Peptides against a protein of PDB entry 6DSZ. Designs and how they scored, part 357

Target 1, 361 residues: chain A of PDB entry 6DSZ
Amino acid sequence: NYVVTAQKPTAVNGCVTGHFTSAEDLNLLIAKNTRLEIYVVTAEGLRPVKEVGMYGKIAVMELFRPKGESKDLLFILTAKYNACILEYKQSGESIDIITRAHGNVQDRIGRPSETGIIGIIDPECRMIGLRLYDGLFKVIPLDRDNKELKAFNIRLEELHVIDVKFLYGCQAPTICFVYQDPQGRHVKTYEVSLREKEFNKGPWKQENVEAEASMVIAVPEPFGGAIIIGQESITYHNGDKYLAIAPPIIKQSTIVCHNRVDPNGSRYLLGDMEGRLFMLLLEKEEQMDGTVTLKDLRVELLGETSIAECLTYLDNGVVFVGSRLGDSQLVKLNVDSNEQGSYVVAMETFTNLGPIVDMCV

## One batch from the design tools (peptide; made by RFdiffusion4, then SolubleMPNN)

Design b2_p30_6_s2 (from b2_p30_6, 13 letters changed)
Fold by OpenDDE base, seed 3:
Structure b2_p30_6_s2 (fold): chain B 361 residues (1-361), chain A 30 residues (1-30)
Amino acid sequence: as target 1 above (361 residues)
Amino acid sequence: KEKEELEKRREELANKTLEDYLQELLEKSK
């Protein structure tokens, strides 16, 4: 009886970095279909801590730290709309992943969005937002005492949302999203009222953005606002300032993932469909009143990696490249280029044996 | 070959055509 040990999933479909195991530990969390892998980032590399099986394919995986928590909590949403908030708890040698809250957020009525599941968390941890269905925005209020994740829907007039994020520095939870209508693609903002369970007018909008605008990046303070990434352009908008760049280099291949490097939002990693790794830089201008504004945007080609499904900056110029189609990698970003002009050096490669097709028989 | 390709890509990034395209995009956003 050859027990064909079911090959563990190797294709990465999500990754996040934060402080999940403790306040002091830097963790890398990797989603591989139904499997969650938890690592501690050390000077020697990635130390495995725990593996967790989930009840379905992980569709959303986000770390967040509610007020009063010493470490990050993990929000997971599965493709079957099972939501949970997980906590890491260690007691001596015993490691437990505790479910703080759970719920099923599936609706009986609604068209699943063609662009898939989007899950976002308010930077102030007031709510989780979910774009699951066309014309609906689901809100999960974050309350410390609720073990059951209760959700409600707000109707979105915009039926074709491309991407959505919560903005930083907003008095009320505020979403920024790219949507498509018959006139093209646009960016809009809404404030989310938990009390009234409705949208209020957001601080700004931008009509007629690039036709292929596909991603929204929320920018932390002091800059605030959002970055909109298209096929040909990268645009910053915060309501007061608009700035766009169109580096010819990004036109060659579609940007498909991003990750913030600096806590202040000064740098972002960008990955395209050819495995090119870019750095997006926000150049600051300090005004006489001490306010920081965006002076310029710059894109730099760092080098080539595996085709990234997700990127996450760890520390000391080390980046995890999570790949679905190829081998995942740990890469080092160098200040100086090598002889080939690349700033990227592969440190470790994680062999991808292919997607485990869950043949539901 | 890889060196020449990366150098070419960097030259393309530095190309002054960026300024013209930026100006067009900024004008369309007004």
Scores: peptide ipSAE 0.013, ipTM 0.318, DockQ to the pose 0.025; fails the geometry check
Fold by OpenDDE base, seed 4:
Structure b2_p30_6_s2 (fold): chain B 361 residues (1-361), chain A 30 residues (1-30)
Amino acid sequence: as target 1 above (361 residues)
Amino acid sequence: KEKEELEKRREELANKTLEDYLQELLEKSK
């Protein structure tokens, strides 16, 4: 009896950092197809805590902390549209991952979007938003007492949404998205009314952005607003301030992922299709009233890594580079560059054995 | 008045293209 040890997936398709195991622990969560790996980040490195098998490929994985929770909860959506909210519980040596809520969010009607599943969580934890199908935005209200995830759809007039995020600092949950129409790509905002189950006009829009604008980054307070990343440009908009840069260095390869470094949104990691790692810096200007506004944007090349599918800043200049196409890495960012001008040092490499083709026998 | 100015600024920003904005920046830098 050859026990074919089913080789575990090694390609990373998602990663997130937060406080999942406890309020004090810093965790790295890694999605590898149907597997969720949970690590504690320590001074000595990554300590594995638990591995969890999911009932499908993980399409969305986001940590969030509702009011009154001491630690983060985990939202997972699978490619088969199974949604769950997970909680980590430890009692002595016993570790359990508890499903706080679950549901299937598949619609009977709708065209699956070509850009895939997008799942986002309101920073104030009022709702989860899902772009699953063209012309629809699904909302899952977050209520403390609801064990059942109920969702509703809001019609989007914009059929071709490229990326969407919830904005920070909004009285009502507000989405910002890049969409394409026959005239080009545009950025628009909508407020989401939970009560009326409809969109209201958002605070701002920007028509005719860069033709290849592909990503939206929601910027936390005090800056607020969003960053729009294209092929050749990076733009910031918050309704009052607009700023664009076109650093030549980003033209060489498409930026494909990002991660916020600072809680205040002053720095972001950017990864491109060639494995180049950048730092995007938001330069602040402090106003006389104590408000902080964006003065400028700057991009710096840090170095090269594996081609990132996802990036997550851990702590102390350590970054996890989750790779689908190559080996995932733990890298250290240095203050000073080496002789080659690189600020990146590989600390650990995690071998990617390639896509496990589940041979359905 | 302040709200109207803010709305006006938002409308102005909404009507600008990236190209228009970059052009304005280039003109201010001369």
Scores: peptide ipSAE 0.000, ipTM 0.270, DockQ to the pose 0.026; fails the geometry check
Fold by OpenDDE base, seed 1:
Structure b2_p30_6_s2 (fold): chain B 361 residues (1-361), chain A 30 residues (1-30)
Amino acid sequence: as target 1 above (361 residues)
Amino acid sequence: KEKEELEKRREELANKTLEDYLQELLEKSK
């Protein structure tokens, strides 16, 4: 009987940072296929707290903090459309991951989207949005006392959604999405009416964005709006202001992941398919009325890492680079460059024992 | 005018060294 010790998955397919174990703890949560790893970020590094097996591949993993919660809750959606909201509870040495709510959000009818599962949470925690199938946007209302995640669908006229996010600072939950039609790629916004279970016209739209626009970043207040990342360009739009840059350096390789560094949305990490790590900077301009507007966008090359599937800023210039194709890393951002001009130093490397898919591009 | 202002802003932003930015990053993270 060869006990094939099932090797734990090592390829990272998602990561998130927040305050899951307590209000004070900074946590790194890592999704490795069906496994969730929970760490506390310490001055000494990552301290493992708990590993949790999921009944399926983790497709969405997001932390959120409803009003009145002292710490973050975790939303997980699996590739089999099992949704849950998890809470961390510690009683002395006993650690429990509590399921606050669960449900299966699979539809019997629908074409699974080719771009895969997208899960997003309203910044005000009013709802979860899911793009699972073409032409449908699934909404899960977030109610405190609901143990059963009930969802409903809203029809999307736009059949080919590339990416979608909830915007910040909206009276009603508002999504911003990139979609493709025969005329090209476009950005549109919709307000989501929970009451009427329909879309209302959003605050703005932008037709004919870059043909390879692939990612939406919702920008928090005071800037608001969204960043649209393409192959050649990065665009900011908030309904009133439009600003685009086309730094040649990003054209060399496709940006595939991002992570917000600052709560105010002034800085974002960007990772490309070559493992280059960038910083996107939003320069602010303070108006006479005290409003903050975007002055400019800038992209800076920080250095090289493993090819990131996901990025998350921790603290003190430390970034976790979650890699599916290579070794995951903890990296330090330094003020001074090394002899090679890199501002990135690997602190720790986590060996990926998964099949190296030689993407011979 | 808007184009010139944008170019000027780009120049101003470009003058912010990566080092200054990283310094600000590290200071905010403390």
Scores: peptide ipSAE 0.025, ipTM 0.444, DockQ to the pose 0.388
Fold by OpenDDE base, seed 5:
Structure b2_p30_6_s2 (fold): chain B 361 residues (1-361), chain A 30 residues (1-30)
Amino acid sequence: as target 1 above (361 residues)
Amino acid sequence: KEKEELEKRREELANKTLEDYLQELLEKSK
């Protein structure tokens, strides 16, 4: 009887920060294959609260706060298309994770996308969007005032979507996506009509972006719009303002993850395949009418970390670096550089014992 | 023919509802 002590997975494949346990608590949620770890962020570090086993490898993990909720809910989608919405409930010392909803979102027909599963949530919590298959966009309505809460697919004419996000500050839910066609890579927007169950023309598009454009970041108000990250360039577009930079330093290694630092979208962390950590800064210009516009984009090298699969800014310059290939880290961002020119100091390291090949028998 | 079949199948899929998942969301939100 080999008691294979099932070694707990240590490789991180996702992380998110928000207010899951309460409105006041800052939480770090970490996905490690089929395991979800929940922490409270404290001045002393990460306090573990609960671990939860999932019914498969976590592919999407997003926090969202519907209207009327005091704290964030958690949306999880697994690699086998099992979806759930989770709530944290504490009653005295008793902690429970309540499944508010669950279901399988798999379609009988569709080509699984080569870029994998993408799950996104509208910032106003009107819907969840899922890109599971080429040429399909699944919508899960979240608007409780709409009695017809039925999930549906919308056909995408663009068969090769690279990345997609919901935009901020849109009257209707609006997606922004990078797609590839025979002419190259492009950025397009669509409004999502819940009533008509179709796409309407979005506010803007940008044809012929960088050939290796791979990521979309939705920018909150006051800037709005999106950032498009490529191999050689970073571009901003909001319909009225277009700005592109091509800092030579980002050409050395592919940027693979990002996280917003400021609620107003003025700063973002970027991680590359060499473990370099960057800050992307949006410089504001205040117009005479009180409107805020983007003046410039700037990238600064902060330092080196483990190769990030995911990044999340916690608080007070502390960043969690979730690593699949190396050790995950808590790092501190300093205002002043060290003698080596690094602004990054490792605070804590979490040993990665390697990928547990869950042989799904 | 294959394109038309794919299009018809996409239309059929577009009408597929996750009724059970959404019904649970609605019931627990009351």
Scores: peptide ipSAE 0.151, ipTM 0.554, DockQ to the pose 0.010

Design b2_p30_6_s4 (from b2_p30_6, 13 letters changed)
Fold by OpenDDE base, seed 3:
Structure b2_p30_6_s4 (fold): chain B 361 residues (1-361), chain A 30 residues (1-30)
Amino acid sequence: as target 1 above (361 residues)
Amino acid sequence: DKVEELEKRRKELENKTLEDYLKELLEASK
C-alpha cells in the first residue's frame, strides 16, 4: 500500500502581509494553490498559526481594513470565481476563520481575460473591483451588513486591460489601468459610480506609454497617483506630475512583481524574471506650502533571489520571496554589501517540490 | 581611461547611497 502522501502544494502563487490575526500581530499569508497558510512574523521567524483549505485555486488574495475594523479582513477569489471575505477569530486556544461574506461572481457571458483574474480593493474599502472578462469591470460593493457578495458589471470600452489598480486619495473610487489598443499601450483612469453603476471620467490619462508597460502601482498619499512599470521604463503620473526613468539595469529582465515597503509609498521592492531584487525609491520634494511632490525616481539593485511570483516586505529589512518556479525565501536586506556586492542574504529557504498537478480525479 | 574612472566612481557613489539608505531603513525599523 503505497500511501501516496498527497504532497502539499509548495509553489507560491500569492503572498500578502498585514494584521489579520490581531491588530498587533504582523502576519504573512501565503497562497499555495488551494491552500492558505497564515503565519505570525516574529523575531525568531515565521510562526505558523493556521492552514486553510480553499474550494479552488486562490486567484486573488488581498487584505483590507474597512472603517471601524480593528484588524484586516481577507478577500479571496478563486479561479472558479468563488469570492469570500474572511475574518480571523481567536477565542482562547480556538482559532476560527469566519466567512463574513461570500458569493460566486462568475458571469454566463464574457471572454475570460488572457492576462488572468485581477482583483483590487479600493483603499477606502468602498468596493472590490474585478477584471475577470474582457470589456467588463465587476464591482462588489463593500457593505458591512451584507453576508452575500453581490456584484454588478460595468462595461469597459478598453477590451485589453493589462493591469488595474484603485488609486488613493480619490473622492470617488477611481481605477487606473494600462490597456492595449491597436495604437499601443495607454494609461487611463475612471471614477466608479456605485449609484449609477457606471464609469465617469477619471482625473487623468496618459496615452502612448511604453509598449511593454505591464504593471500599475497605486501610490498612497502624499504622492498619490500611479507608477507604471514597463520593460525599459518606470513612469510616475498623478495628473499634475509626470516623471519617467529608463534605468538600463531593468532592461535586462522583465519586472514581474512589486511590493510597497513604506506605508507612504516612498519605496517599493521589484522582482524580475531573473530573480533580481530591486528597490524603487521615490524621492520627495517638499513645497513651500507643505505639499509633497515627487522629485525623482531611482532604482537600485539589491541582489538576487529566487524568481519571485510575489514579494512582501515584512519588517526589519526582512522580505518574503514567494516563488512559483523556485524555492521561496526569507531574505534579509543588509546595509552593507557582501563580497559580491549583494545586499540580500537568504535567511530561510522553503523547498519548492514543483507544482502539484491537480490530477482531476 | 577617464571613462573607466568615472564609471568606477559612479558605482562607488551608488553603493554608498544604497548603504546609507539601507542603514536608515534598518534603524527606522528598530
Scores: peptide ipSAE 0.019, ipTM 0.356, DockQ to the pose 0.254; fails the geometry check
Fold by OpenDDE base, seed 2:
Structure b2_p30_6_s4 (fold): chain B 361 residues (1-361), chain A 30 residues (1-30)
Amino acid sequence: as target 1 above (361 residues)
Amino acid sequence: DKVEELEKRRKELENKTLEDYLKELLEASK
C-alpha cells in the first residue's frame, strides 16, 4: 500500500499580514486550500513558525484585534461554512493554535451566491458579516465570552451583491456594497442594527456606477468612505465628496485584487489579470480647520509580477504576491526604475506545482 | 505663517512623482 503522500498544496488562495504570534512580530499568513502557513517577517526573509491543517478549503481569512487584545486574532471560514476564531499561544518552545470560538454558519435554505463567499469584519470588531447566499447578509456578533459563534440573517433586497465591505468611522456598523439590478450596477450603504437585527438606511448611495464595477475598498479615517474599482474607472465616495478617474492604463486588464499599504489609507496596491502591479495614491488636501480631504486619485504602474490572487504589503517596500495560477513571489519596490521602467524586483519565487484537483473519486 | 506652510505643502504634493511616493514609503519603514 503505497501511501501516496499527497503533495502539499502550493497554489495560494489568500494571504494576510498582521501581528498574530505576538504584538511585536510581523506575520505573513498564507492560505493554500486546506493549509494555513504562518511566517514571521524578518530582515533575512520569511521564517516559518507553524502549519495548520483546516477541516476544509479556506474561503475567508482575516486578522482582527478586539479591544483589550494585545495581538491579532484570526477569523477563518471554510467553503463548508465552518467558522472559527483562532489565537496563537506560545509557552516556551510549545506552540499552540487555540480555537477561541467556532460554529457552522450554513443555512438549510438559500441559493449560494455565484460570486462566491464574502467575509468581512467591522473595523471596530462589533461583528463579522458574511455574504454566503443571494438575498441574505449573515451577521456573527463578536462577544469575547462566547465559545460558540452564533449567527443570524438579515434580508437584502438587493439579490445580486458583487462586493461588500464595512466602512470605517461609523457610529453603527455600516456596510457598503456594489450590486446589480436590471438598470445596471449601483453602490449602496446600510447600517446594521445588532439590537433590532435589521438594516437601517446608510449615509449615502451612488446609482448607476460603471457597469463592470467589481470591488469595494473601505478607506480609513481621516478620509473615510469607499473606493469603487471598475474596468475603466476608479471612484471615491464618502457621502460628502465624489471623485472619479478613468486612467487608460487600467482598461488593458481587469483589476482583480487590492491591498492597503499604510494604516491611513493613502496608498493601495492593485493587481490585474496580466500580473501588472499598480499603486493607487490618495492625494491629501489639508484644510485650514485641520480637516483632511481627498484632493485627487492617482494610479501608477509599478511593474509586473505573477498573476496575483492576493497581495499584501509587508515592510520596507516588500510585497508578497500570492498566486493561484502562477508562482507566488516576494517582490521589492524600488525608488528608481530599472531600464525597462519597472520599480519591482523579484526577491524570491515560490514554485506553484498546480492546484490540487480534489479528485472526487 | 501656517497658510504659507500649507500652500508650500500643497505645491509639494501637486508635484509629487511616483519616485517621491516610493521614497516616502521606504523612509517611513526605517
Scores: peptide ipSAE 0.351, ipTM 0.716, DockQ to the pose 0.858
Fold by OpenDDE base, seed 1:
Structure b2_p30_6_s4 (fold): chain B 361 residues (1-361), chain A 30 residues (1-30)
Amino acid sequence: as target 1 above (361 residues)
Amino acid sequence: DKVEELEKRRKELENKTLEDYLKELLEASK
């Protein structure tokens, strides 16, 4: 009897940081195929708390905090379109992951999008948005008392959405997305009406962005708006202000992931396909009236890591680099560069044993 | 003069180095 010890998945396909176990704990949550790993971030490193098996590959993993919740809830969507909202509950030594709500959000008819599943949450926790199929935007209203996640579709005229986010500071839930048409790539916004189950015109649009614009970052207040990342350029737009940079250093490799460092959106980590780690800086300008506007964008090379599938800033300059292709890492950002000019030092490396071929024996 | 303070802050921001940003980051986490 060969007890094939099923190797645990090691390739990381998602990671998030927040306060999931308690209001006070800082957590790192890591998705490894069908497995969710929950850690507490401590001064000594990552303390494992719980591992949870999911009934499918995790495709979306997002933390959110509805009004009146003391800690974050976790939204999971699997590649099989099983959605759930999870809560961490500890009672003494007993740890339970409670399913607050669940549902299957698969449509019988639709072309799965070539860019895969996108799941986003409104910053005000009014809804979850899902881009699963071309020409459809799925909405899951967030209702406290609903144990069943019900979704509806809104028709999207833009058939080829590249990336989508909810914007901050909007009276109605507002999405910002990059899409492609025969004329090129564009950015558009829509307000999402829960009542009418339709899109309304959003606050702004930007036609003819960079041909390889691939990522949208929603920027929190006071800046608001969005950052659009391309192959050659990074642009900011908030309806009133437009700013673009084209730092030569980003042309060398495609930026594939990002993470917000500051709650106010002043700094972001960027990772590219060569494992370079960058900081994107939003330089502030304080106006005489006390308003804060974006003055400039700056990109700085921090150093090299494993090729990031996902990045999460933890605390004290510590970053988790979740890698699918290589070893995941905990890295430390330093004020001073090393002899090689790097501001990044690897603290811990987590060996990636490669894709676990689920040999269903 | 509020204008002079704003101009000074603006000049200080214009000259921020990566090290300055990293320092600010690491100090904010202490």
Scores: peptide ipSAE 0.359, ipTM 0.721, DockQ to the pose 0.816
Fold by OpenDDE base, seed 4:
Structure b2_p30_6_s4 (fold): chain B 361 residues (1-361), chain A 30 residues (1-30)
Amino acid sequence: as target 1 above (361 residues)
Amino acid sequence: DKVEELEKRRKELENKTLEDYLKELLEASK
C-alpha cells in the first residue's frame, strides 16, 4: 500500500497582506489551489500559523476591515462560486478559523467570463463586487449581522470587461473598469446603488485607451482615481487630471500583476511575464490649499524575480513574490543597486513542484 | 558614428512615437 502522500500544492495563485490574526500582527496569506496558508511576518521571517483547506480552488482572496472590526476579515471566493467571509480567532493556543458568512453566488444563466473571476471589495466595505459572467456585475452587500451572503446582479452593457476595481474616496461605491468593444478598449466608471440595485453614471470615462490596457489600479486618497496599465503605456485618471507615460522598458514584456507599497498610493510594485520587478512611483505636488495632486508618473526597474502571479509588499522592503510558474520568493528591496544595477536580493525561495493535477477520480 | 546616429534616430523616433501617443491619449480624454 503505497500511501502516496498527496503532495501539497506549491503553485501560488494568490497572496494578500494584512492584519488577519490580530490588529497588531502583519500577516501573509497565500492561496495554493485549495489551500490557504497563514503566516505572521516577523523580523526573523515568515512564521507559519495555520493552514486551511478550502472546498474548492481559491479564485478570489481579499482582506477587508469593516467598521467596528478590530482586525481584517478574509473574503474568499472559490472557482465553484462558494463565497465566505472568514475570521481568525485565537484563544490561548487554540486557533480557529470561523466562517462569519457564506453563500453560493453561482448563476444559472450567464456566460462565464473568459478572463476568469474578478472579485473586488469597496474600500469603505459597503459591498463586494464580482465579475463572474459577461454582462453581469454581482453585488454582495456587506452587513455586520448577515450570516448569509446574499447577492444581486446588475446588468452591464459592457459585455467584455477586462479588469474592474472599486475607487477610493467616493460617496457611493464606484467601480472603474476597462472593457473592450468593437471600437477598442475603454475605461468607464459606474456608481453602484445598493438601494435601487442599479448603476448610475460614474464621475468619469475615457474612451479609446491603449488597445492592450489590461489592469486597473484604484489609487487611494489623497490622489484618488485609477491607474490603467497597458502593454506600452501607464495612465492615470481621476476625473480632473490625466497623465500618461510610455516607458520603453515596459514594452518588452506584459505587466501581469501589481501591488501597492505605500498606504497613500505613492508606490506600486509591478511584475511582468519575464519576472522583471518594477516600481511605479506617483510623484506628488502639494497645492497651497494642502491638497495633493499627481505631478508625474515614473517607472523604475528594480530587478528580476520569479514570474509573479501575485506580489505583496510586507514590511521593511521585503516583498513576497507568489509564483505559479516558478518558485515563490521572499525578496529584499535595497536602496542601492548592486553591480548589475539590481535592487532585488532573494532572501528565501519556495520550491514549486508544479501544478498538482487533482486527479478527480 | 553610424551607431550613434542610429541610436539618436531611434531615440527621436521613440520620443516622437511617445509624443504622438500621448497627444492621442490627451485628445481622447477630452
Scores: peptide ipSAE 0.006, ipTM 0.282, DockQ to the pose 0.021

